# Peptides against a protein of PDB entry 3V4L: the designs that were tried, part 10

Target 1, 386 residues: chain A of PDB entry 3V4L
Amino acid sequence: GQPLAKDKVALLIGNMSYWEHPKLKAPLVDVYELTNLLRQLDFKVVSLLDLTEYEMCNAVDEFLLLLDKGVYGLLYYAGHGYENFGNSFMVPVDAPNPYRSENCLCVQNILKLMQEKETGLNVFLLDMCRKRNDYDDTIPILDALKVTANIVFGYATCQGAEAFEIQHSGLANGIFMKFLKDRLLEDKKITVLLDEVAEDMGKCHLTKGRQALEIRSSLSEKRALTDPVQGAPCSAEALVRNLQWAKAHELPESMCLKFQCGVHIQLGFAAEFSNVMIIYTSIVHKPPEIIMCDAYVTDFPLDLDIDPKHANKGTPEETGSYLVSKDLPKHCLYTRLSSLQKLKEHLIFTVCLSYQYSGLEDTVEEKQEVNVGKPLIAKLDMHRGL

## One batch from the design tools (peptide; aimed at target 1 A78 H80 D127)

Design b1_p10_4 (made by RFdiffusion4)
Pose (drawn by RFdiffusion4):
Formats: C-alpha cells, structure tokens, sequence
Structure b1_p10_4 (pose): chain A 386 residues (1-386), chain P 10 residues (1-10)
C-alpha cells in the first residue's frame, strides 16, 4: 500500500571553475537550492562544489558508505557532461583539453555500486550536456546491470543535445532547476513528477528545440522522494549511518579570542556547502589604551590555496558566497573557505591583530594561531589510507 | 550594467 524508505540520502556535485574548459556559474546556485529542497524531503544531503577527478571519486565513496538495503539514493550533477556509446560522463574541474573517459566519472559505474548496496531507489538527476566527445577513443565495456526495477533518470537534456543555464549578471540559474524547483516537493511518483516537470520545461521559450528533459526508468513501484523514513532508527546499523552523516556537517564552535593587549576577537563560522565554510572576525572588546585596531586572518593551509581576494572582506557577498548579509551576523570581516575536500591536515590559521596605542605612531602586530580541526567534510578523511 | 546570456554547459 504505502512504499517506505529505510533512509533518504543525496549526493549533489556542482562543478564551475574548470581549468581547461569554460567556467560555469549556475551550478553553485542550483546545488544550494536542491539541498534545501531535498532537506525538506528529509534527505541526508552532501553538497559539494568544484571537485577534481580524484575528489569526485571520494565523494561517491562517502555517498556509497551512507547507502544500505532500502535506502533511497539520489545523485545530482550540474557541470560539464558528455555521452559516448551509451554512457554518461561527468567532467571534473581538473579535466584536460582534450579529455577522455579515463579523465571522467561514468554514471553507470556509480549505478552498479549503488545496486550492490541493495538500495530501494536510485534517482539520477544529470544537469549536464550530452554530446559526443569525438576525442574519446576508449569504450569502457562495462558489465551488465542487475534488473532491480528502481532506477530513475532525470536527464536535463536528450542524447546529442545541450543543457542550458541562464547567466544573468546577478544570480545565474540552470534551466533544469528552474522547472524542477517548483515541482520537487510534490507527493507524486518520481517518474510521474519528472514527466510533469518535462511538460512545464517545454513551455520554456529560451530553450525550446535545443533542450528537453529525458526520463529513463525501470521503477515498478509507486516510490517517491516524499515517501517516509522507517520511523525509530533503533537498529545498530541505522545508528552507524547517522553518525557517519553527522561526522561531515560539524562546524567549529564560535570562539572568543583574548589577546595579550586586552583585546577580544569573536570568531564565527558559517556553513554554505559541505565543501564551503565562512569565517567571520568581530572586534568585541578593546581596552581604553588602544583606539586603532584591525583583525585579519592569514596563514591558511596551502592545500586549501585560499586567494587573498576572497578573504577579509567587509561583506559575505564580496568573498563569492551565496549566503547574504541578512543570513550572516552583521559588521564583521567575512572570509570564504571553499575547497575543504583539499584539507588532509588540521585547520590552522593565524588571527592577526594590527593595532595602535594612544599617542604613538608605531603599529603593533599580535599574531595568535587558531586550530579549528577538520570542519565539515574535512572530518570524513577522504584522503585516509594508503 | 547588466547582461544576460544562455550558455550550454560544455
């Protein structure tokens, strides 16, 4: 009568800043939006931006670790894609020009690994182009798929076609997400809902005849993204899964820093994506003997490769964050730490204080080191092992 | 100023 979910887990990857290929813009916004919608449907969501081939492989391994018998598994990719010989490929940011299947992740490979885990539902939302990579000589000769009647595909475009994004100077949106976001929360069967999305997508003027939604499904059960999760977890296996999930969305505690000069610096942290964290520095207290002072953040782990233009900015928008000044506490210095999947080490940076005493010209520098551990996805140790 | 473009993701 009523189909049930042991759990609902989602992996969303949005690639924008390609090294050898045109950079995209809408992936960040689309990924942010799909996480919020999927969380309302009670999904364990992993949101990641600008992953290399190696990094993309690890995200799949962490996602597979969160899937067991009866778990609804969902994959959303927004970035560069190509389709050769019946296989769909997602292109990582580190991809060379020209690129091959070896440089890319085959979706069929990911699907087989999910079937090995006995998942109740396999949903794939591929928001990518689907043309031939004429340079690709290799044909993977992949093994046949087990007939499981739970595979669902939401291709943003058809084979040999292109998926489009509107790059309006402001926010920038993807076409598939413009029509998906208004319908995703419906209690319809996943295949029916995706078809109703395909109708509204045909009413699109910007993309008519260039992009159309393609649905491929084997699903023989009235399963939906709104189906309920098996109430009390109470199983030992179910508990290990909730810990593994919580292990990735841990944020450092908002600490207060005391300086030898009697100045207080409030240090705040904000989550944007599992891959993205925002630090803010507020000067909370200073003694009367000091009037002039500015707090600045430096000495980040070189693995993160933090550009100076994205750090110590008056507002969060100036760092490139999707989060806005109404979401983040007012008046601090905001700094954006994207690329946490690159952190093998522990997070150590210096909160540097440049200040001046009453009646003196000289400028005094007081540096204090801060170790915040492994925030968010860095806690998963994706680089662990030999 | 502002501009709007339709861009393929390729």
Amino acid sequence: as target 1 above (386 residues)
Amino acid sequence: SHSTELVARS

Design b1_p10_4_s1 (made by RFdiffusion4, then SolubleMPNN; from b1_p10_4, 5 letters changed)
Fold by OpenDDE base, seed 1:
Structure b1_p10_4_s1 (fold): chain B 386 residues (1-386), chain A 10 residues (1-10)
Amino acid sequence: as target 1 above (386 residues)
Amino acid sequence: MEETKLVAFS
């Protein structure tokens, strides 16, 4: 019979805005496009950008809680990384220069924990460098991995080599994702699919002799990312997993704010990633005696580190949102909240209406406080250990 | 010609 997944869960991490390392661009596009493809494959996807060490640890812990017997687990990482003695290290955005294993997440440690969950398939897609870090003399004592015959690694590059993005004037994929995305929906054994991606990458003249895909697999069964999810959740664990995922993707409801002057504001919310939300405001009703009015959002929680200079923009692109702009209402003011994983409390902010009456020179302001609870990933309370 | 820059994920 066709293999069945008990469920399918993916964690996608894209680190690009490093503090002490070169900034990347491709992880933004790569995580977004891979999220949309994996959703078409009935994966429950958590997509996260620009995580600190602590935030990456918490994201992995929450991902591991979604894993169970026969569940397909997929971890994708795009960012800086290294490989020492066959151990892959993902570099958080707050990693020092030089970084060490104590500042990074070891993929093989995550694999060990996934094996303890008796998963049906473990897929790692690692879009990072595999050069040795000579500043890290630590030899991780890896406990012996179990023989589970269900592991697939897709490395964007060979051992000791670099993975690359192509920076053009616009947004572009990394080299690995550029070829992976064209085949990801194919109903093929995952190792066969990755082998075809490797052949396609091998035709790329820009990276020929610099980057080549490496596949490492113990997968003894014909399993594909297209394998159907086993029907209605029959277990309490499957119900909990579905509820946790739904909770991490719940947007605030759009609302109509009514001001005393008779102006009505539409306040809306859109998800770019599990930790990135766009707030948008529009004037939906204006009395004729009001000649000008604008609705600004302000007074965000300090934990979100929102620069007012980047808030209330006339386009999504001016906030740094290039991917979801086509799906947003036009003629709004836009604000991008890019660090929802940092939110400890409810998202409370102020909507400030600035307006002018016909025949009055002075601008008038009205303010309303808005509480939208915990949006998206902020509902998982990733900070519960502090 | 847009200068194609390769950036490593190192």
Scores: peptide ipSAE 0.316, ipTM 0.832, DockQ to the pose 0.695
OpenDDE base, seeds 2, 3, 4, 5: peptide ipSAE 0.222, 0.302, 0.275, 0.231; ipTM 0.797, 0.825, 0.814, 0.799

Design b1_p10_4_s2 (made by RFdiffusion4, then SolubleMPNN; from b1_p10_4, 4 letters changed)
Fold by OpenDDE base, seed 1:
Structure b1_p10_4_s2 (fold): chain B 386 residues (1-386), chain A 10 residues (1-10)
Amino acid sequence: as target 1 above (386 residues)
Amino acid sequence: GSSTELVPMS
């Protein structure tokens, strides 16, 4: 019969804003575009940017909780990385220079844990370098992997080689994602799809002799990313998985705030990623006696590390939000919350209305506190070790 | 022409 997935779950991590390493750009676009494609394939997608070691461990642990017998698991990573002795290491944003295996996540350890879940398919898409790290001489003693015949690795590059991003003046994909995105929706066995991506990438004159896709697979069955999900959750675990995913993607409802002066503000929320939210404010009603008014958001939780210099911008792009700006309302003030995984409590903040009356020189301020609960990924309490 | 610079992800 046609293969069925019990469910389909993906974790996408894009690390760019490294503390001690060169900053990347492509992972932003790559994670966003891949998220939208995997959602069209009925994947439950968690998309995370700029994770520390601890945050990456917790994201992987939460992803593993969503895996069960016959579930398709997909892990995508874009960022710095290395390969020692056939083990792939993903580098967190807080990794020291030089980094070592103790500061990084081993993909083969994640694969071991996925095999314990009796998954229907394990796909790893690794958009990172595979050079040896000569500062790390540790040989991870990995337990022997089970022979599950359901594993696919798509490496953006060959063993011992680099993966590249294209730095243009604008947003651009990494080399791997540039070709992967054009084929990802095709109803083909995943290894056949990746082989076609390898052929397409091989035609690229920019990367010829520098980067080539490597496919490592033990996949004995004809499984595709297009394989239909089982129509109804038949287990308690499947219901829990659906609820957990839904919680991690629930935005706060839009609010209409009314101030004593008679100004009305619309407060809205948009998800860019599972850990990145845009807040936007707009004046929807202003009494005629008020000549000027602006609505600022302030007093955010300290755990979010929000720089006020990047808050309350006249465009989404001025906040660093280039991807969702087309779907946002115009003529707002915009604030980007990029670290929702750090939020330990409810998102409480102040909306400050600054306004001026006709014929008064003094600016008046009114403030309202807003509690929006735990938005998006903050509902998973990722900061609490399991 | 905008020089397409390949930046390594290492």
Scores: peptide ipSAE 0.313, ipTM 0.823, DockQ to the pose 0.677
OpenDDE base, seeds 2, 3, 4, 5: peptide ipSAE 0.298, 0.293, 0.295, 0.253; ipTM 0.814, 0.816, 0.813, 0.767; seed 5 fails the geometry check

Design b1_p10_4_s3 (made by RFdiffusion4, then SolubleMPNN; from b1_p10_4, 3 letters changed)
Fold by OpenDDE base, seed 3:
Structure b1_p10_4_s3 (fold): chain B 386 residues (1-386), chain A 10 residues (1-10)
Amino acid sequence: as target 1 above (386 residues)
Amino acid sequence: SSTTELVAMS
């Protein structure tokens, strides 16, 4: 019979905005497109951008809490990385230059922890370089992995080589995701699917002799990403897992704010990623005596590091939100909260209405404080360990 | 000219 997954869970991390390293662009598109594809495959997907070391550790810990016996686990990483002695290291955005293993997450350590969960399948998709880091002389003493025969690594590049993104004048995928996305929905054994991706990538003239997909697997069963999830969650653990995932994806409800001047504002929320939310405001009612009015959001929690210069934009694209802009209401002011993982408390902010009456030169302001609770990933309290 | 730049994820 076709294998059944008890559940399917994916953690996708895209690191781009490095402090001490070259900035990347492809991880934005790659994580977003892969999220949408894995959701079509009935994966519970947590998608995170620009994580520090501490935030990456917590994201992995939360991912491991979603894993259990017979669950399919998929970890995708796009960002800077290296490989020393057959160990893959994911580089956080706050990693020093040069980075070392002590500043990075070892994928093989995550695999060990996934094996302890008795998972049905472990898939790693590593869209990072695999060059040796000559500044890291640490030899990781890894305990011998269990023989679980359920492991698949898809490396975007071969051992000792670089992985590349293609920077065009617009948003583009990394090379690995460009080919992976065309095959990912196919009902094939995951190793066969990745082999077809490797053949497709091998036709790319840009990467010939520079990047080639490597597949490393110990997969004894015909398991596919298309394998159906076992029916209704019958276990308490499956219910808890579903609730934890649902919490990490709960948006605030849309609000209608009423100001004393008689202006009504619609405040709405959209998820771009599990840690990235767009706030949008629109004027839904304006008295005729008010000639101009704008609804700004301000006074965000300091932990979010919101630059007011990037808030309250006339388009989603001006906030850096290119992916969800088509699904957003038009004629709003848009603000992108890109670091929801940093939120320790409730998201409290001010909606400031600036308006002008007909025949008055002076601008009037009214303010309302809004508490939207903990949106998206902020519900998981990823920072409570400090 | 569409300058295709390959950026390494190293």
Scores: peptide ipSAE 0.337, ipTM 0.834, DockQ to the pose 0.734
OpenDDE base, seeds 1, 2, 4, 5: peptide ipSAE 0.334, 0.331, 0.319, 0.333; ipTM 0.834, 0.831, 0.827, 0.835

Design b1_p10_4_s4 (made by RFdiffusion4, then SolubleMPNN; from b1_p10_4, 6 letters changed)
Fold by OpenDDE base, seed 5:
Structure b1_p10_4_s4 (fold): chain B 386 residues (1-386), chain A 10 residues (1-10)
Amino acid sequence: as target 1 above (386 residues)
Amino acid sequence: SETVEIVPFS
């Protein structure tokens, strides 16, 4: 019969906004495009941008809690990285310069923990450099991996080589994701699919002799990303997994705020990633005696580190929201919350209405506090250990 | 002509 997955779970991490290292661009688009494709494949996807070491550890721990016997697990990482002695290290955004293994997440440690879950398939897609870090002489004593089947690594580049992004018109894509996205939905054994991606990279004049895909596999079965999820969750563990995933993807409901002056504001929310939300405000009703009227969001929780200069923009693009801008309502003010993982409490903020009456020179302000609870990834309380 | 630049990740 066709193989069945008990469930499908993916964690996607894209690190770009490094503190002590060169900033990247490709992980933004690559995580977004891969998220949309994996959702079409019935994966439960958590997508996270710009994680610290602690936040990456917690994201991996929460991902491992979603894994169980016969579940398909996929980990994607795009960012800085290195490979020492066949161990792959993902570099967090807060990593010092130079970084060491103690500041980074070892992929083979994650693989060991995934093997303990008796997963039906483990896929690692690593869009990072594989050069040696000469500042790290530590040889990790990794415990011997269990002799388990159903592991697949797709390394964006060869051992000792760099991975690259293609920058075009202010956007960038990783070379690996550029070719992976064209084939990811194909009903093929995952190792056959990745081999076809490797051939496409090898035929491209931009990538030929610059970057080549490496496939490492212990996959003894015909498993595909297209393999159907087993029907209605009969186990308590499957119900818990479904509920935990659903909590991490719950947006606040849109609100209609009414001010004393008779102005009505629509407040809306959109997810760009599991830790990135856009707030948008629009004037939906204005009395004729009010000539000018603007609705600003302010007084965010300090844990979110919101710069007021980047809030309340006239376009989504001015906030850095280039991907979801087509799906957003027009003629709003937009604010991007890019660090929802840092939220310890409820998201409480102020909507400030600034307005002017016809024939009065003075601007009037009215304020209303809004509590939207814990949006998206903030429901997982990733900071409970601090 | 839009400049295509190929930049390494590290």
Scores: peptide ipSAE 0.211, ipTM 0.778, DockQ to the pose 0.689
OpenDDE base, seeds 1, 2, 3, 4: peptide ipSAE 0.175, 0.174, 0.165, 0.139; ipTM 0.758, 0.755, 0.763, 0.749

Design b1_p10_5 (made by RFdiffusion4)
Pose (drawn by RFdiffusion4):
Order: sequence, then C-alpha cells, then structure tokens
Structure b1_p10_5 (pose): chain A 386 residues (1-386), chain P 10 residues (1-10)
Amino acid sequence: as target 1 above (386 residues)
Amino acid sequence: STELVSRDAS
C-alpha cells in the first residue's frame, strides 16, 4: 500500500571552474537550491562544488558508504557532460583539453555500485550536455546491470543535445532547475513528477527545440522522493549510518580569541556547502590604550590554495559566497574557504592583529595561530589509507 | 547582460 524508505541519501556535485574548459556559473546556485529542497524531503544531503577526477571518485565512495538495503539513493550532477556509445560521462574540473572517458566518471559505473548495496531507489538527475566527445576512442565494455526495477533517470536534455543555463549577471540559473525546483516537493511518483516537469519545461521559450527533459525508468513501484523514512532507527546498522553522515557536517565552534594586548577577537564559522565554509572576524573588545586595530586572517594550508581576493572582505558576497549579509552576522570581516576536500592536514591559520597605541606612530603586529581541526567534509578523511 | 549558455565543453 505505502512504499517506505529505510533512509533518503543524496549526492549533489556542481562543477564550474574548469581548468581547460569554459567556466560555468549556475551549478553553484542550482546545487544550493536542490540541497534545501532535498532536506525538506528529509534527505541526508552531501553538497560539493568544483571537484577533480580524484575528488569526484571519493565523493561517490562516501555516498556509497551511506547507502544500504532499502535506502533511496539520489545523484545530481550539474556541470560538463558527454555521452558516448550509450554511456553518460561527468567531466571533472581537472579535465584536459582534449579529454577521454578515462579522465571522466561513468554514471553507469556508479549505478552498478548502488545496486550492489540493495538500495530501494536509484534516482539520477544529470543536468549536463549529452553530445559526442569525438576525441574519445575508448569504449568501457561495462558489465550488464542487474534487473532491479528502481532505476530512474532525469536527463536535463536528450542524447546528442545540450543542457542550458541562463547566465544573467546577478544570480545565474540552470534550465532544468528552473522547472524542477517548483515541482520537486510534490507527493507524486518520481517518474510521474519528472514527466510533469518535462511538460512545464516545454513551455520554456529560451530553450524550445534545443533542450528537452529525457526520462528513462525501470521503476515498477509507486516510489517517491516524499516517501517516509522507517521511523525509529533503533538498529545498530542504522546508527552507524547517522554517525557517518553527522561526521561530514561538523562546523567549528564560534570561539573568542584573547590577545596579549587585551583585545578580543570573535571568530565565527558558517556552512555554505559540505565543501564550502565561511569564517568571520569581529573585534569584540579592545582596551582604552589601543584605538587603531584591524584583524586579518592569513597562513592557510597551501593544499586549500586560498586566493587573497576571496579573504578578509567586508561582506560575504565579496568572497563569492551564495550566502548573503542577512544570513551572516553583520559588520565582521568575511573569508570564504571553498575546497575543503583538498585538506589532508588539520586546519591551522593565523588570526593576525595589526594595531596602534595612543600617541605613537609605530604599528604593532600580534599573530595568534588557530587550529579548527577538520571542518565539514574534511572530517571524512577522503585521502585516508595507502 | 543576459546570455543563454550551453554546458558543452566546447
């Protein structure tokens, strides 16, 4: 009568800043939006931006670790894609020009690994182009799929076609997400809902005859993204899964820093994506003997490759964050730490204090080191092992 | 400015 979910887990990857290929803009916004919608449907969501081939493989491994028998598994990719010989490929940021299947992730490979885990539902939302990579000589000769009647595909475009994004100078949106976001929360069967999305997508003027939604499904059960999760977890296997999930969305505690000169610096942290964290520095207290002072953040782990233009900015928008000044506490210095999947080490940076005493010209520098551990996805140790 | 952009790698 009523189909049930043991758990609902989602992996969303949005690639924008390609090294050898045109950079995209809408993936960041689309990924942010799909996480919020999927969380309202009570999904364990992993949101990641600008992953290399190696990094993309690890995100799939962490996602597979969160899937067991009866778990609804969902994969959303927004970035560059190509389709050769019946296989869909997601292109990582580190991809060379020209690129091949070896450089890319085959969705079919990911699907087989999910079937090996006995998942109740396999939903794939591929918001990518589907043309031939004429340079790809290799044909993967993949093994046949087990007939499981729970596979669902939401291709943003058809085979040999292109998926489009509106790059309006402001926010920038994807076409698939413009029509998906208004319908995702419906209690319809996943296949029915995706077809209703395909109708509204045809009413699109910007994309008519160039992009159409393609649905491929084997699903023989009235399963939906709104189906409920098996109430009390109470199983030991169910508990290990909730810990593994909480292990990735841990944020450092908002600490207060005391300086030898009697100055207080409040240090705040904000989550944007599992891959993205925002630090802010507020000068909370200073003694009367000091009037002039500015707090600045430096000495980040080189693995993160933090550009100076994205750090110590008056507002969060100036760092490139999707989060806005109404979401983040006012008046601090905001700094954006994207690329946490690159952190093998522990997070150590210096909160540097440049200040001046009453009646003196000289400028005094007081540097204090801060170790915040492995924030968010860095805690998963994706680089672990030999 | 507003542009419609393909997510093609070319």

Design b1_p10_5_s1 (made by RFdiffusion4, then SolubleMPNN; from b1_p10_5, 6 letters changed)
Fold by OpenDDE base, seed 1:
Structure b1_p10_5_s1 (fold): chain B 386 residues (1-386), chain A 10 residues (1-10)
Amino acid sequence: as target 1 above (386 residues)
Amino acid sequence: MTKLVSYSTE
């Protein structure tokens, strides 16, 4: 019979805004496009950008809670990384210069924990460099991996080699994702799919002799990313997994704010990623005696590190949101909250209406506090250990 | 001009 997944869960991490290292661009596009493709494949996807070491550890722990017997687990990472002695290290955005294994996440440690969950398939897609870090003298004593015959690594590059993005005048994918995205929906054994991606990458003249896809697999069964999810959740664990994933994707409801002057504002919310939300405001009703009015959002929680200079923009693109702008209402003011994983409390902020009456020179302000609870990933309380 | 950017910090 066709293989069945008990469920399908993916964690996608894209690190680009490094503090002490060169900034990247492609991880933004790669995580977004891969999220949309994996959703078409009935994956439960958590998509996260720009995580610290602590935030990456918590994201992996929450991902491991979604794994169980016969579940398909997929981890994608795009960012800086290295490989020492066959151990792959993902570099967090807060990693020092130079970094060591103690500042980074070891993929083989994550694999060990996934094997303890008796998963049906473990897929790692690692869009990072595999150069040795000579500043890290640590030899991780890896405990012996179990022989589970269900592991697939797709490395964007060969051992000791670099992975690359192509920087153009616009947004572009990394080299690996550029070819992976065109085949990801194919009903093929995952190792056969990745081999076809390797052949397609091999035709790229820009990276020929610099980057080549490496496949490492113990997969003994014909498993594909297209394998159907086994029907209605028959277990308490499957119900918990579905509820936990749903919490991480719950947006605040759109609301209509009414001010004393008779102005009505629509406040709306859109997800760009599991940790990135766009707030948008629009004037939906204005009394004729009010000649000008604008609705600003302000007084955000300090944990979100919102620069007011980047808030309340006339376009999504001016906030740094290039991917979801087509799906947003037009003629709004837009604010991008890019660090929802840092939110410990409820998202409380102020909507400030600035307006002018016909025949009065002075601007009037009215303010309303808005509490939207914990949006998206902030519902998982990734900070419960502090 | 097309620029390759490495994911290496070294």
Scores: peptide ipSAE 0.400, ipTM 0.890, DockQ to the pose 0.848
OpenDDE base, seeds 2, 3, 4, 5: peptide ipSAE 0.392, 0.387, 0.369, 0.393; ipTM 0.896, 0.889, 0.878, 0.888

Design b1_p10_5_s2 (made by RFdiffusion4, then SolubleMPNN; from b1_p10_5, 6 letters changed)
Fold by OpenDDE base, seed 3:
Structure b1_p10_5_s2 (fold): chain B 386 residues (1-386), chain A 10 residues (1-10)
Amino acid sequence: as target 1 above (386 residues)
Amino acid sequence: MTKLVSYSTD
């Protein structure tokens, strides 16, 4: 019979906005597109952008809490990285220059922890460079891995080689995701699917002789990403996992704010990623005596590092939100919260209504404080160790 | 013009 997954869980990390390293672009698109594809495959997906070392560790720990016996685990990473002595290191956005293994996450350590969960399948998709870091002579003493025969690595490039993105005037994928996305929904053994992706990538004239997909597998069974999830949660652990995932993906409810002047504002929320939310405000009612009015969001928690210059934009694209803009209402002011993982407390902010009456030159302001609780990933308290 | 950008930090 076709194998059944007890559940399917994916952690996707895209690091772009490095502090001390070259900024990337493709991880934004790659994580978003892969999230949508894995959701169509009934994966529980946590999608995170621009994580520090500490935030990456916590994201991995939370991912490991979602893993259990017979669960399919998928880790995708897009960003800077290196490979020393066959160990793959994912580079956080706060990594120093030069970075070392102590500043980075070792994928083989994550694999060890996944093996302790008795997972049904472990898939690693690593869209990073595999060059040696000559500034790090640390040889990780890895304990002997168990022979679980359920491991698949898809490396975007060969050992000692670089991974690439395509930069042009618009959004583009990394080279790996460009080919992976076209195959990911196919009902094939994951190693066969990745082999077809490798053949498709091998036809790319841009990366010929620069990047080639490498597959490492111990997968003894015919397992696919399309394998159906075993039905209703049959265990307390499965219920807890489902609740934990659902909690990390709960948006605030849309609010209708009523101001004393009789203006009504709709405040809405949209998820771009598990740690990225768009807030939008729209005027839904305006008295005729009010000629102009705008509803600005302000006074955000300091932990979110929100620059007011990037808030309250007339388009989602002006906030840096290019992916969800089609699903957002039009004629709003938009604010992108890109660091929800940093939120320690409830998301409290002010909605400021600025308006003008007909025949008065002076602007009037009214303010309302809004508490939306902990949105999305902020419900996991990823900062509990600080 | 389409540019390839390496994920290398070097």
Scores: peptide ipSAE 0.415, ipTM 0.907, DockQ to the pose 0.880
OpenDDE base, seeds 1, 2, 4, 5: peptide ipSAE 0.414, 0.409, 0.386, 0.409; ipTM 0.897, 0.904, 0.887, 0.902

Design b1_p10_5_s3 (made by RFdiffusion4, then SolubleMPNN; from b1_p10_5, 5 letters changed)
Fold by OpenDDE base, seed 1:
Structure b1_p10_5_s3 (fold): chain B 386 residues (1-386), chain A 10 residues (1-10)
Amino acid sequence: as target 1 above (386 residues)
Amino acid sequence: MTELVSMSTE
């Protein structure tokens, strides 16, 4: 019979905004495009940008809670990384310069924990450099991996080599994602699909002799990313997994705010990633005696580190949101919350209406506090260890 | 112009 997945779960991490290292660009588009493709494949996807060491550990722990017997697990990482002695290390955005294994997440340790969950398939897609880190002299004594015959690694580059971004007109894509996205929906064994991606990369004149895909697999079964999910959730664990995933994707409901002056504001929310939300405001009703009015959002929780200079923009693009702008309503003010994983409490903020009456020179302000609860990833108590 | 940029830290 066709192989069945008990469920399909993916964690996608894209690190770009490094504190002590060169900034990247490709992870933004690559995580977004891969998220949309994996959703078409019936994956439960958590997508996270710009994680600290602590936040990456918590994201992996929450991902491991979604794994169980016969579940397909996919981990994608795009960012800085290194490889020492065949162990792959993902570099968090807060990693010091130089970094060591103690500042980084070992992929083979994550694999060990995934094997303990008796998963049906383990896929790692690593879009990072595989150079040796000469500042890390630690030889990780990894315990012997179990023989599960269900592991696939797709490395964007060869051992000891660099991965590259393709920059064009201010946008960037990873070379690996550029070719992977064209084949990811094909009903093929995952190792056959990745081999075809490797051939496509090898035909590209830009990448020839600079970057080549490496496939490492123990996969003995014909497993594909297209394999159907088992229909009825037959276990309490499957129900918990579905509820936990749904919580991580729940947006606040759009609301209509009414001010004493008779102005009505629509407040709306959109997800760019599991930890990135766009807030937008629009004037939906204005009394004729009010000549001008604007609706600003302010007084955000300090944990979100929102610069007011980047809030309340006339376009999504001015906030740094290039991917979801087509799906947003026009003629709003836009604010991008890019660090929802830092939110410990409810998202409480102020909507400030500034307006002017016909024949009065002075501007009037009205304020309303808004509580939208815990949006998206902030519903996962990733902070329980601090 | 299309440019290849290394994802290296070095």
Scores: peptide ipSAE 0.417, ipTM 0.904, DockQ to the pose 0.802
OpenDDE base, seeds 2, 3, 4, 5: peptide ipSAE 0.400, 0.404, 0.398, 0.403; ipTM 0.897, 0.899, 0.898, 0.897

